# Ledger of designs, part 53: peptides against a protein of PDB entry 2ODG

Target 1, 89 residues: chain A of PDB entry 2ODG
Amino acid sequence: MTTSQKHRDFVAEPMGEKPVGSLAGIGEVLGKKLEERGFDKAYVVLGQFLVLKKDEDLFREWLKDTCGANAKQSRDCFGCLREWCDAFL

## One batch from the design tools (peptide; made by RFdiffusion4, then SolubleMPNN)

Design b2_p19_5_s4 (from b2_p19_5, 7 letters changed)
Fold by OpenDDE base, seed 4:
Structure b2_p19_5_s4 (fold): chain B 89 residues (1-89), chain A 19 residues (1-19)
Amino acid sequence: as target 1 above (89 residues)
Amino acid sequence: TEEEKKLVEEGVKKAKALL
């Protein structure tokens, strides 16, 4: 499969203070739901990803339960964080 | 597993409550 430009833009540089909506797979609707649950920055979602030991099934299930992400959205978000960590962590 | 997921979620909730 191919990645989006949004994915490529995110994995290309340090995360800094980027909003949660900058993550691939996270649009306006999912972003607002994540923010309401206290996940306002991409680095907070990164924190959850790391606490879950970078496990794909655990993370994607968590994302679905937390904001209602579908299979593609959770896949895109997981891949975005995995590749960012491979580059910068 | 579901048990691992629940344990982590409980920890996250507790951590957020302290902020």
Scores: peptide ipSAE 0.044, ipTM 0.625, DockQ to the pose 0.058
Fold by OpenDDE base, seed 1:
Structure b2_p19_5_s4 (fold): chain B 89 residues (1-89), chain A 19 residues (1-19)
Amino acid sequence: as target 1 above (89 residues)
Amino acid sequence: TEEEKKLVEEGVKKAKALL
């Protein structure tokens, strides 16, 4: 699999206060929907990823149900968080 | 805000329900 520059930028450094829209796969449309649900920061979505024990299917299902993410968007977001955790957690 | 906390809490509960 290939990754986007957005993915590489996210996984390269501590997450800090990055907005939810900084996650790979999360554009303006999905970002707004996540923000409306209280998920304004990337670290809040990271929290959900960890609550789901880093399970790909569960996380991608949650993301789909929460903001309407399609298969590619949920894959990109999952991969982004997985690789960030591998580097920093 | 408290409203935002409630929204996140609902999201957490939804996620945990998948386990």
Scores: peptide ipSAE 0.264, ipTM 0.796, DockQ to the pose 0.145
Fold by OpenDDE base, seed 5:
Structure b2_p19_5_s4 (fold): chain B 89 residues (1-89), chain A 19 residues (1-19)
Amino acid sequence: as target 1 above (89 residues)
Amino acid sequence: TEEEKKLVEEGVKKAKALL
């Protein structure tokens, strides 16, 4: 498996105030749905990732249930947050 | 906003329910 440039751009630097749409796997459609649920910033989704103790299955299920992410989208988003945490947390 | 906080709270509860 290879990562996207979007993934690499995200994991390369502190998250700061990046919008939720900056997460790999989160496009405009999913981003808007997440924003409608109060998840406007990437760090809010990071919070959910951490609440779920970085568990892949639980996080991907949550993401699917919350915004309708498919398997690839949820995998990309999970991987993005996992690698960011490995670098900065 | 308070509305946004409520939405996030609901999201957190949903995540917690998976544990």
Scores: peptide ipSAE 0.270, ipTM 0.801, DockQ to the pose 0.145
Fold by OpenDDE base, seed 3:
Structure b2_p19_5_s4 (fold): chain B 89 residues (1-89), chain A 19 residues (1-19)
Amino acid sequence: as target 1 above (89 residues)
Amino acid sequence: TEEEKKLVEEGVKKAKALL
């Protein structure tokens, strides 16, 4: 499968203070829901990803339960964080 | 393991409550 430009832009550089909405698969709707739950920055979601031991099923299920992400959105977000970690962690 | 997964899930729920 191909990745989006949003994905490529995210994985290409340090995460810094990027908002949660900068994650692939996280648009305005999901971003707002995540922010309401305290996940306002991409690095907070990264923290959750790491707490879940980078497990795809657990992370995608968590994302669905937390903000209502569908299968594509959760896949895109997971892939984004996985590849960022491969590059920088 | 499934036990580890459950433990992690419980921990995540607790951590999220702090946000």
Scores: peptide ipSAE 0.036, ipTM 0.607, DockQ to the pose 0.099

Design b2_p19_6_s1 (from b2_p19_6, 6 letters changed)
Fold by OpenDDE base, seed 3:
Structure b2_p19_6_s1 (fold): chain B 89 residues (1-89), chain A 19 residues (1-19)
Amino acid sequence: as target 1 above (89 residues)
Amino acid sequence: TEEERKLVEEGVERAKKLL
């Protein structure tokens, strides 16, 4: 499956203090909603990903319920975190 | 801040409810 440049940029290096909006699938609208819920950094969303034991269905449902992500956005975000973890965790 | 901590905690709780 093809990935975006945004995805490739994210998975290529340590996450550090990157904002939540740096995650693939998370644009300005979803980013603002996540920030309003306390998820201002990408690593906070990573935390939720890990709390959910890296389960795709659980994470994507959570993301949808939390910020209104559609199927593509949640899939892109999940894939971004999964591949980052494969590289660095 | 305490507000930020509360929001994050609520997020974690919501996530865990799906398990």
Scores: peptide ipSAE 0.058, ipTM 0.592, DockQ to the pose 0.156
Fold by OpenDDE base, seed 2:
Structure b2_p19_6_s1 (fold): chain B 89 residues (1-89), chain A 19 residues (1-19)
Amino acid sequence: as target 1 above (89 residues)
Amino acid sequence: TEEERKLVEEGVERAKKLL
């Protein structure tokens, strides 16, 4: 499937201190909810992604349960982290 | 497997306590 510019911008470079809202699929609403749960930086969500052993179903379920992400949002976020890891991890 | 899922879930719970 096609990716967003937001996805392309994220996977193109080291994530450093980028906020959680820089992840594809994570808008202002989901970003605020994630921040309230302690996931303020993209690298914290990356940490959760890795703890879940990069499993798509587990991660997308976690994201839904944590911030209310819908299917598209969780898919976009998962794809963003997967491709970033493929490039830099 | 179910066993693998349980271990992952336990790991997630431990990780959340660090936040």
Scores: peptide ipSAE 0.043, ipTM 0.612, DockQ to the pose 0.080
Fold by OpenDDE base, seed 4:
Structure b2_p19_6_s1 (fold): chain B 89 residues (1-89), chain A 19 residues (1-19)
Amino acid sequence: as target 1 above (89 residues)
Amino acid sequence: TEEERKLVEEGVERAKKLL
């Protein structure tokens, strides 16, 4: 599988205050839904990822349930956070 | 905001139940 430029841009640097929509797989629609649930920054979603012990199935299920992410969107988002953590944690 | 904090806390609680 290949990654998007959006993914590469995200994993290349500390995420700081980047909005949730900066995550790969999270567009404007999903981003808005996440924000409505209190997940306005990428680091808040990172927090959830870490609380779930970086478990792919649990995280992707959570993302689906929280904002309606499809399989590709949840995969892209998970991969984005996984690779970011590998680089910076 | 306080509302946002509550929403996040609720989300975390839900997530913890999956562990």
Scores: peptide ipSAE 0.050, ipTM 0.584, DockQ to the pose 0.155
Fold by OpenDDE base, seed 1:
Parts: structure tokens; sequence; C-alpha cells
Structure b2_p19_6_s1 (fold): chain B 89 residues (1-89), chain A 19 residues (1-19)
């Protein structure tokens, strides 16, 4: 399946201090909800992704429960982190 | 901040419950 430019921009370079909203699938609404839960940086969400052993179902369920992400948003976010890890981890 | 640290920790614990 195709990816967004936002996805491509994220996976193209080190994550650094990028805000959580830089993740594909995470818009302003979801980003704000994540920030309110302590997930202000993309690398904090990466941490959760890794704690969940990169499991798609677990991560997507977590994201849904944490910020209300729908299926597409959670899929996009998962794919973004997976491909970033493939390149840089 | 301490508040942020606590929130992240709670998030980690929520995630662990799914394992």
Amino acid sequence: as target 1 above (89 residues)
Amino acid sequence: TEEERKLVEEGVERAKKLL
C-alpha cells in the first residue's frame, strides 16, 4: 500500500526531538491527546512501540486506547515506526 | 517534569497490561 509524504519524511532521517505529531497518522487532535498523557515526543511513542515488542496488534490497540486513534491512524503510525526502526535501529 | 514522568510511567503500565 502507498504511504504519505508525512510517513516518508519521518522515516527518512533520525527521529531526534521530533514532536509526537510528526508521526504518520497522528494529527493535531491525536497529538494533543498523546501530549496530555505524557507522550509529547515521537521517541516516547517509539519507546512504547519497543516495549510492546513491535507487535502490531498490541501497539495499535494501545494507541486506540490512549488517544482514540482509528484503524487507519493506528496503521499509519505503526507503519511509520516500523519502517523507521528498520532503517535506524 | 515530575508530572510528565508520572504520565509516561502510567502509559507504560497501561501498555504492559496488553502483553
Scores: peptide ipSAE 0.056, ipTM 0.592, DockQ to the pose 0.108

Design b2_p19_6_s2 (from b2_p19_6, 6 letters changed)
Fold by OpenDDE base, seed 5:
Structure b2_p19_6_s2 (fold): chain B 89 residues (1-89), chain A 19 residues (1-19)
Amino acid sequence: as target 1 above (89 residues)
Amino acid sequence: TEEERKLVEEGVRKALELL
């Protein structure tokens, strides 16, 4: 599947202090919910991704349970972090 | 494995408690 421009923008550079909403698949609604749970920066979600050992099923399930992400949103977010890690980690 | 999964879950839980 093709990636979004949002995905490409995120994986192209170090994430620094980018907000959680910068992650592919994370819009304003999901971003707000994540922020309420303490995940205000993309790097915090990255931390969760890494703690889950980059496991797709675990991460996507967590994202769904945490902010109500649907299958596409969780897939996009996972792919975004996976490819970012492949490039920079 | 199931044991590994439980350890990961514990780690996640502990991390979340700090937030």
Scores: peptide ipSAE 0.117, ipTM 0.682, DockQ to the pose 0.083
Fold by OpenDDE base, seed 1:
Structure b2_p19_6_s2 (fold): chain B 89 residues (1-89), chain A 19 residues (1-19)
Amino acid sequence: as target 1 above (89 residues)
Amino acid sequence: TEEERKLVEEGVRKALELL
């Protein structure tokens, strides 16, 4: 699959304090909605991803229900977190 | 399993309530 530069930038280095908007698939609109729900940092979304045991369907459904992510946005976000975990976790 | 699903759901719910 083709990935964005945003994806590649995220998976290439430790996550640190990166904002939620640094995740692939999470733009300004979704980022603000996630921040309003308490998911202000990328690592908080990572926490949700891990609590859901890295399950793609559960995570993508959660993201859709939480911030209104469409199929592409949720796919990009999931792939971003999965590949980051493969590299660093 | 069903038990695992219930535990995950409970954990997610509790975590969200703290945010």
Scores: peptide ipSAE 0.113, ipTM 0.670, DockQ to the pose 0.085
Fold by OpenDDE base, seed 3:
Structure b2_p19_6_s2 (fold): chain B 89 residues (1-89), chain A 19 residues (1-19)
Amino acid sequence: as target 1 above (89 residues)
Amino acid sequence: TEEERKLVEEGVRKALELL
């Protein structure tokens, strides 16, 4: 699959305290909604990803229900976190 | 690093608190 530069930039280095909006598929609108729900950093969304045992369907459904992400946005976000984990966990 | 691992742990903890 073809990835975005935003995806490549995210998976290339440690996550640190990057904002939610640094995740592929998450823009300003979705990021604000996630922050309002308590997911104020990318590593908290990573936490949710891990709590859901890296299950794609569960995570993407959660993201849709939580911030209104569409199919592409949720797919991009999931892929971003999956590849980051493969590289750093 | 240890700092990275600590953030991952914190992320999991915070996510669990938000369920």
Scores: peptide ipSAE 0.754, ipTM 0.951, DockQ to the pose 0.931
Fold by OpenDDE base, seed 2:
Structure b2_p19_6_s2 (fold): chain B 89 residues (1-89), chain A 19 residues (1-19)
Amino acid sequence: as target 1 above (89 residues)
Amino acid sequence: TEEERKLVEEGVRKALELL
């Protein structure tokens, strides 16, 4: 499937201290909800992704339950982290 | 396995409590 420019920008370089909102699929609304739950940086969400052993179903379910992400948002976020890990982990 | 899934879920729950 096609990816967004936001996805391409994220997976192209080390994420460093990028905010959670820099993740594909995470807009202002979801970003604020994640921040309220302690997920303020993209690397914290990466941590959750890794704790869930990169499992797509578990991660997307977690994201939905944590911030109300819909199917597309959770898919975009998962794909973003998966491809970043493939490049840099 | 189901046991592995439960272990992961427990770890996630505990981690979230620290945030």
Scores: peptide ipSAE 0.107, ipTM 0.671, DockQ to the pose 0.082

Design b2_p19_6_s3 (from b2_p19_6 with E5R E19L)
Fold by OpenDDE base, seed 5:
Formats: C-alpha cells, sequence, structure tokens
Structure b2_p19_6_s3 (fold): chain B 89 residues (1-89), chain A 19 residues (1-19)
C-alpha cells in the first residue's frame, strides 16, 4: 500500500522535537490521548517502539491499548517509525 | 518467545512509571 504525505514528511528528516501528532496514523484525538499518558513528543513514542524491540505486534497492541488506535492507525504509526529508524537509526 | 515477551512487558511498565 502507498504511504501518506504525512508519512513521507516524517521519515524524510530527523524527528527532533516533533509532536506526537506528527506521526503517521496519529491524529488529534489519538495525539491528545498519548499526550495525557506522557507521550507528548514523537521521540517518546519512538522510545516505546525501541523498548518493544521494534516488534510490530507488540507496538501496535500497545498503541491500541494506550490511545485506542485502530488497525490502520497503528499500522501507519508503526510503518512510520520503522522507516524512520531504517533511515536514521 | 514467552520469556522475551515477559521481559519486554516488565520494561515497558518500568518505563511508563517515569512518564
Amino acid sequence: as target 1 above (89 residues)
Amino acid sequence: SEEERELVEEGVEKAKELL
């Protein structure tokens, strides 16, 4: 499946201090829920992604449990972080 | 593995306490 422009924008450069909402699949609703749990920056979610050893199932399940992400949202977010890591980590 | 999953879960829980 093709990626979104949001995905391409995120994976194209170092994430720096980008907010959690800059992650593909994370809109305002999910972003606010993540922020309430302390995940205010994209790099904090990246940290969780890495703690979970980049495992897709674990990460997507975590994201669902943490902010209520659906299958597409969690897939988009996972893919976004995976490809960012492939490029920069 | 099951053991790896348990270790990961423990790590996640500990990390969350810092948030």
Scores: peptide ipSAE 0.084, ipTM 0.678, DockQ to the pose 0.082
Fold by OpenDDE base, seed 2:
Structure b2_p19_6_s3 (fold): chain B 89 residues (1-89), chain A 19 residues (1-19)
Amino acid sequence: as target 1 above (89 residues)
Amino acid sequence: SEEERELVEEGVEKAKELL
């Protein structure tokens, strides 16, 4: 599978204070939903990803339940965090 | 395991309350 430029941009560097919307698969709609739930920064979603022990099914289900992400959006977001962790964690 | 899943679910719920 191919990745987006957004994905590549995110995994290329420390995420620092990047907003949640910088995550692959997270557009304006999902970003706003996540922010309303307190997930305003990408690192907060990273925290959830880690609490779920990097489990794909659990994370993607959580993302769906939290912001209404579809299968592609949750896949893209999961892949983004997984590859970021592989590089920096 | 089921035990691990339950522990994770508890953690998720608690985390949501903190946010």
Scores: peptide ipSAE 0.091, ipTM 0.684, DockQ to the pose 0.082
Fold by OpenDDE base, seed 1:
Structure b2_p19_6_s3 (fold): chain B 89 residues (1-89), chain A 19 residues (1-19)
Amino acid sequence: as target 1 above (89 residues)
Amino acid sequence: SEEERELVEEGVEKAKELL
């Protein structure tokens, strides 16, 4: 399916110190909630993604429970991290 | 597997404690 420019920008380069809000599907509202929980950088969410062994259902449920992400937001975020890992990990 | 799920859950909880 189609991806956003935000997704394409994220998966195209090393993520470095990018804020959590740089992840596809993570806007201002979700980003603030994630930051309040200690997930201030995209690489911290990547860490959670990897701890969950890249499992889509587990990650998307975690994201929903942690910041209230809806189905589209969690799908976009998961896809963003999956494709970044495919390119760089 | 059940064992894998338990290890994942433990890892998630421990990670949360450091945040």
Scores: peptide ipSAE 0.092, ipTM 0.677, DockQ to the pose 0.085
Fold by OpenDDE base, seed 4:
Structure b2_p19_6_s3 (fold): chain B 89 residues (1-89), chain A 19 residues (1-19)
Amino acid sequence: as target 1 above (89 residues)
Amino acid sequence: SEEERELVEEGVEKAKELL
């Protein structure tokens, strides 16, 4: 599977203060829902990803339950954080 | 394991309380 430019842009550098919407798979709709739940920055979602021990099923289920992400959106978001962690964590 | 799952779930709930 090929990655999006959005994914490549995110995993290429430290995430710093990037908004949650900068994560692959997280568009305007999901981003707003995440922000309403307190997940306004990408690093807050990273925190959840790490609390879940980087487990794909747990994270994707959480994302679905939290903002209504579909299978592709949750897969893209998970892959984005996993590859970022592989590079920088 | 069951223990690991319980600890993860506890951590998730505690994190949610801070948001």
Scores: peptide ipSAE 0.108, ipTM 0.695, DockQ to the pose 0.083

Design b2_p19_6_s4 (from b2_p19_6, 5 letters changed)
Fold by OpenDDE base, seed 4:
Structure b2_p19_6_s4 (fold): chain B 89 residues (1-89), chain A 19 residues (1-19)
Amino acid sequence: as target 1 above (89 residues)
Amino acid sequence: SAEERELVEEGVKKALELL
């Protein structure tokens, strides 16, 4: 499967203070819902990803339940974090 | 598992309350 430019931009450099909306698959609607739940920075979602031991099913289910992400959005977000971790963690 | 997911979510919720 192909990746978006948004994905490539995210995995190319350290995460720093990037907002949650910088994650692939997370648009303005999902981003606002995540922020309302306390996930305002991409690194907070990274924290959840790591606590779930990088498990795809657990993370994608969590994202769906937390902000209403559909299958593509959760797939894109998971892939974004997985590849970022492969590069920088 | 559902149990592991629940424990993680409870931990995250508790952490957020400290902010």
Scores: peptide ipSAE 0.090, ipTM 0.673, DockQ to the pose 0.060
Fold by OpenDDE base, seed 2:
Structure b2_p19_6_s4 (fold): chain B 89 residues (1-89), chain A 19 residues (1-19)
Amino acid sequence: as target 1 above (89 residues)
Amino acid sequence: SAEERELVEEGVKKALELL
């Protein structure tokens, strides 16, 4: 599947202190909901992704339950973190 | 599994309470 420019921008460099909204698939609505749950930085969501052993189904289900992400949003977010990890982890 | 996810989620929530 094709990726967005937002995805490409995220996976191109270390994420550092980037906000959660920098993740592909995470817009203003989902970002705010994640922040309200304590996931304010992209690296906190990365932490969850890693704790779930990079499992797509577990992560996407978690994201859906946590912030109401739809299938596309969860897929985009998962792909973003997976490819970032492939590059930098 | 659902049980695995629930355990992880509980742990993460507890960890966030420490922040």
Scores: peptide ipSAE 0.095, ipTM 0.678, DockQ to the pose 0.059
Fold by OpenDDE base, seed 5:
Structure b2_p19_6_s4 (fold): chain B 89 residues (1-89), chain A 19 residues (1-19)
Amino acid sequence: as target 1 above (89 residues)
Amino acid sequence: SAEERELVEEGVKKALELL
């Protein structure tokens, strides 16, 4: 599997105040849905990821249920957060 | 474990209610 440039851009630096749409796998449609649920910043989704103990199945299921992410979108988002955490946590 | 997963899921649900 090859990562996207969006993924590489995200994992390369501190998350800061990046919007939720900066996460790999999260486009405008999913981003808006996440924002409607209170997940407006990438760090809020990171918080959810951490609360779920970085569990892939739980996180991807949550993402699907929360914003309708498909398998690829949820996988990309999970991988993005996992690799960011590996670099910065 | 399945039990741990259930606990996490319930916790997340409760937390999300605050948003």
Scores: peptide ipSAE 0.091, ipTM 0.679, DockQ to the pose 0.081
Fold by OpenDDE base, seed 1:
Structure b2_p19_6_s4 (fold): chain B 89 residues (1-89), chain A 19 residues (1-19)
Amino acid sequence: as target 1 above (89 residues)
Amino acid sequence: SAEERELVEEGVKKALELL
C-alpha cells in the first residue's frame, strides 16, 4: 500500500494538539463536520479509534456515519491512526 | 466477536450523545 506525505508527516511524530484535519483522509470538508460533532483534535479521533478497539470495520463505519467519509478517506484515516499507534502507543 | 462489537457500538453511540 502506498501512503501520502500527509500520512507520513502524521505518523512520524507525537500528535500533540494537531487538529483533526492533520489526519490522512480528512480534508477541509470532513474536518469541519468532525469539528461540529466535537472531534476537533486528532487525539479525540484517536480516542474513538481506541474505544472501538482499533477495529477497522467499526472505525471506518463510524467515520462514514459521522462525517460522510468515503471508502478511501476512511481507509486513509484508519491506516494513519493504526501506524501512529504502532509507533507510539 | 459479534457480541463484543455490539456492546462497543452501543457504548460509543451513548458517548457521542454527550458531545
Scores: peptide ipSAE 0.080, ipTM 0.671, DockQ to the pose 0.057

Design b2_p19_7_s1 (from b2_p19_7, 8 letters changed)
Fold by OpenDDE base, seed 2:
Structure b2_p19_7_s1 (fold): chain B 89 residues (1-89), chain A 19 residues (1-19)
Amino acid sequence: as target 1 above (89 residues)
Amino acid sequence: SEEEELVQEGVKHALELLK
């Protein structure tokens, strides 16, 4: 599938202290919702992704329930974390 | 559902990490 430049920028380097909004699929609105729930850094969302055993359905459902992500946003975010993990984990 | 329970467990774990 086609990825965004935002996705490519994220998966290209270590995550470090990048904010949650740097994740593909996570814009300003979703980012604020995630931050309100304590998920202020991308690595915190990565933690949840790993806790859910990298399961796509579980993660995307969690993201929808947590910040209201739609199908495209959750797909983009999942793909971003999956490919980052493939490169660095 | 079982899937919902798994998601809830994951959320619980995440919240514990945020303490």
Scores: peptide ipSAE 0.047, ipTM 0.610, DockQ to the pose 0.082
Fold by OpenDDE base, seed 1:
Structure b2_p19_7_s1 (fold): chain B 89 residues (1-89), chain A 19 residues (1-19)
Amino acid sequence: as target 1 above (89 residues)
Amino acid sequence: SEEEELVQEGVKHALELLK
């Protein structure tokens, strides 16, 4: 599998105050839905990822249920957070 | 299902952090 430039940009540095839309797989539509649920920053989604103990199936299901992410979008988002954690956590 | 319950628990925790 290959990754997007968006993925590479995210995993390359501390996420700081990056908006939720900076996560791979999260575009304008999904980002707006996540923001409406209070997940306005990437680090808030990271928090949920960690609460779910980095479980791929649980996280991807949560993302689908929360903002309607499809399989590719949830895969991209999960991979983005997983690799960020591998580098910085 | 068990998976759904775990997801819901995670959501609850996340929402609590936003308070």
Scores: peptide ipSAE 0.058, ipTM 0.632, DockQ to the pose 0.084
Fold by OpenDDE base, seed 3:
Structure b2_p19_7_s1 (fold): chain B 89 residues (1-89), chain A 19 residues (1-19)
Amino acid sequence: as target 1 above (89 residues)
Amino acid sequence: SEEEELVQEGVKHALELLK
């Protein structure tokens, strides 16, 4: 399975203050929903990812429940954070 | 379910971070 350019751009560097919408799988619709729930920065979602101990099923379920992400969106987002953590954490 | 409880626990932590 291949990754998107959006994924590659995100995992290539420290995320800093990147908005939540910079995460792979998080488009404008999901991004706005996440922002409404207080997850305005990518690092806030990273925080939840870490709180869930990087568990894929738990994180993807959380993302689905929080913003309505479908299977592909949650997979892309999870993979994005997983690879970012592998590189920088 | 057990999984749902764990998710809710994570959500609770996230909400605390947002205060």
Scores: peptide ipSAE 0.049, ipTM 0.619, DockQ to the pose 0.107
Fold by OpenDDE base, seed 5:
Structure b2_p19_7_s1 (fold): chain B 89 residues (1-89), chain A 19 residues (1-19)
Amino acid sequence: as target 1 above (89 residues)
Amino acid sequence: SEEEELVQEGVKHALELLK
């Protein structure tokens, strides 16, 4: 599958203080819901990703339960974090 | 389910980090 430009932009550089909405698959709606739960920065979601041991099923289910992400959104977000970690962790 | 429990545990952990 082809990645989005948003994905490529995210995985290309250190995460820093990027907002949660910078994650692939996370648009304005999902981003706001995540922010309401305290996940305002991408690195906070990264934290959850790592707490879940980078498990795809667990993370995607968490994302769905937390902000209502659909299958594509959760897949995109997971892939974004996975590839970022492959590059920087 | 076990998966749901693990997800909930992860959520709890994440929220604890935010305190």
Scores: peptide ipSAE 0.032, ipTM 0.584, DockQ to the pose 0.083

Design b2_p19_7_s2 (from b2_p19_7, 9 letters changed)
Fold by OpenDDE base, seed 4:
Structure b2_p19_7_s2 (fold): chain B 89 residues (1-89), chain A 19 residues (1-19)
Amino acid sequence: as target 1 above (89 residues)
Amino acid sequence: SEEQKLIEEGVKKAKELLK
């Protein structure tokens, strides 16, 4: 499976204060919806990923329910956070 | 605050999935 440059850019370094839109799979539309729900930083979504114990199905369901992410978007976002955690957590 | 309320609802939703 291949990844995007956006994914590679995100997983390559500590996420710090990066906006939620820096996550792979999260474009302008989903980013705005997440921000409207209080999830304005990537680390806030990371928090949800961790609350859900890094479970793929649960996280992808949460993301879908929260911002309307489709299967590819939720897959990309999950993979982005998984690989970031593998490197830095 | 409004922001706190929104985040709490998001967390609540996630925790419900753990049941």
Scores: peptide ipSAE 0.374, ipTM 0.858, DockQ to the pose 0.130
Fold by OpenDDE base, seed 1:
Structure b2_p19_7_s2 (fold): chain B 89 residues (1-89), chain A 19 residues (1-19)
Amino acid sequence: as target 1 above (89 residues)
Amino acid sequence: SEEQKLIEEGVKKAKELLK
């Protein structure tokens, strides 16, 4: 399993004010749903990732419950945040 | 604000998963 260019673009630099849709696995559909729940910036989702102590199962469950992410989408999003944190946190 | 409420609900949900 390899990463997407979207993933690589995200983990390559500080996320700053990047929108939630910049996260790997988060397309337009999921992005809109997350924004409707107040999670409009990638760093807000990062916050949840950190609250959940970087636990994959818990984060992916939260993401699924929050925006309806499927297994691949939640995996991609988790991996994106994990690798970003490894580089910058 | 409404936005804050939505975020707080999201955080609450996450925290519940930690129990």
Scores: peptide ipSAE 0.361, ipTM 0.852, DockQ to the pose 0.155
Fold by OpenDDE base, seed 3:
Structure b2_p19_7_s2 (fold): chain B 89 residues (1-89), chain A 19 residues (1-19)
Amino acid sequence: as target 1 above (89 residues)
Amino acid sequence: SEEQKLIEEGVKKAKELLK
């Protein structure tokens, strides 16, 4: 498996106030859709990840339903949050 | 607020997936 630099940059440090668009797999289009739903910060999406008990299928389904993420986008986003949590949670 | 309502709806949606 390979990761993007965006992924590596995100998982390397506390996320603080990073915008939702800083998450791997979340580009400008998905970011704007998430922001329209109130998910403007990465930590708000992290909250959903945790509510769903870190379950990959459930989180990816939620993300798809919420912003229209495709399979790769949801996979990248999930992996980003999973590895961040492994390091900092 | 409207923003709070949207977030709450998002949380509710997630919780429903756990059922």
Scores: peptide ipSAE 0.399, ipTM 0.871, DockQ to the pose 0.154
Fold by OpenDDE base, seed 2:
Structure b2_p19_7_s2 (fold): chain B 89 residues (1-89), chain A 19 residues (1-19)
Amino acid sequence: as target 1 above (89 residues)
Amino acid sequence: SEEQKLIEEGVKKAKELLK
């Protein structure tokens, strides 16, 4: 499957203090919902990804339950974090 | 703080999925 430029931009460098909205699959709507739940930085969502042991199904379920992400959005977000971790973790 | 509470709820939810 192909990736977005947003995905490529995110996985290309350390995420530092990037906002949660910089994650692939996380647009303005989902970003605002995540921020309202305390997940304002991409690294906080990364934390949840790691707590869930990088499991795709668990992470995507968590994301759906937390912000209402659909299948594509959760897939894109998962892939973004997975590939970032492969490069930098 | 409220922020901590929100994050803790998020973490709790994630941990429940591991059971």
Scores: peptide ipSAE 0.315, ipTM 0.827, DockQ to the pose 0.130

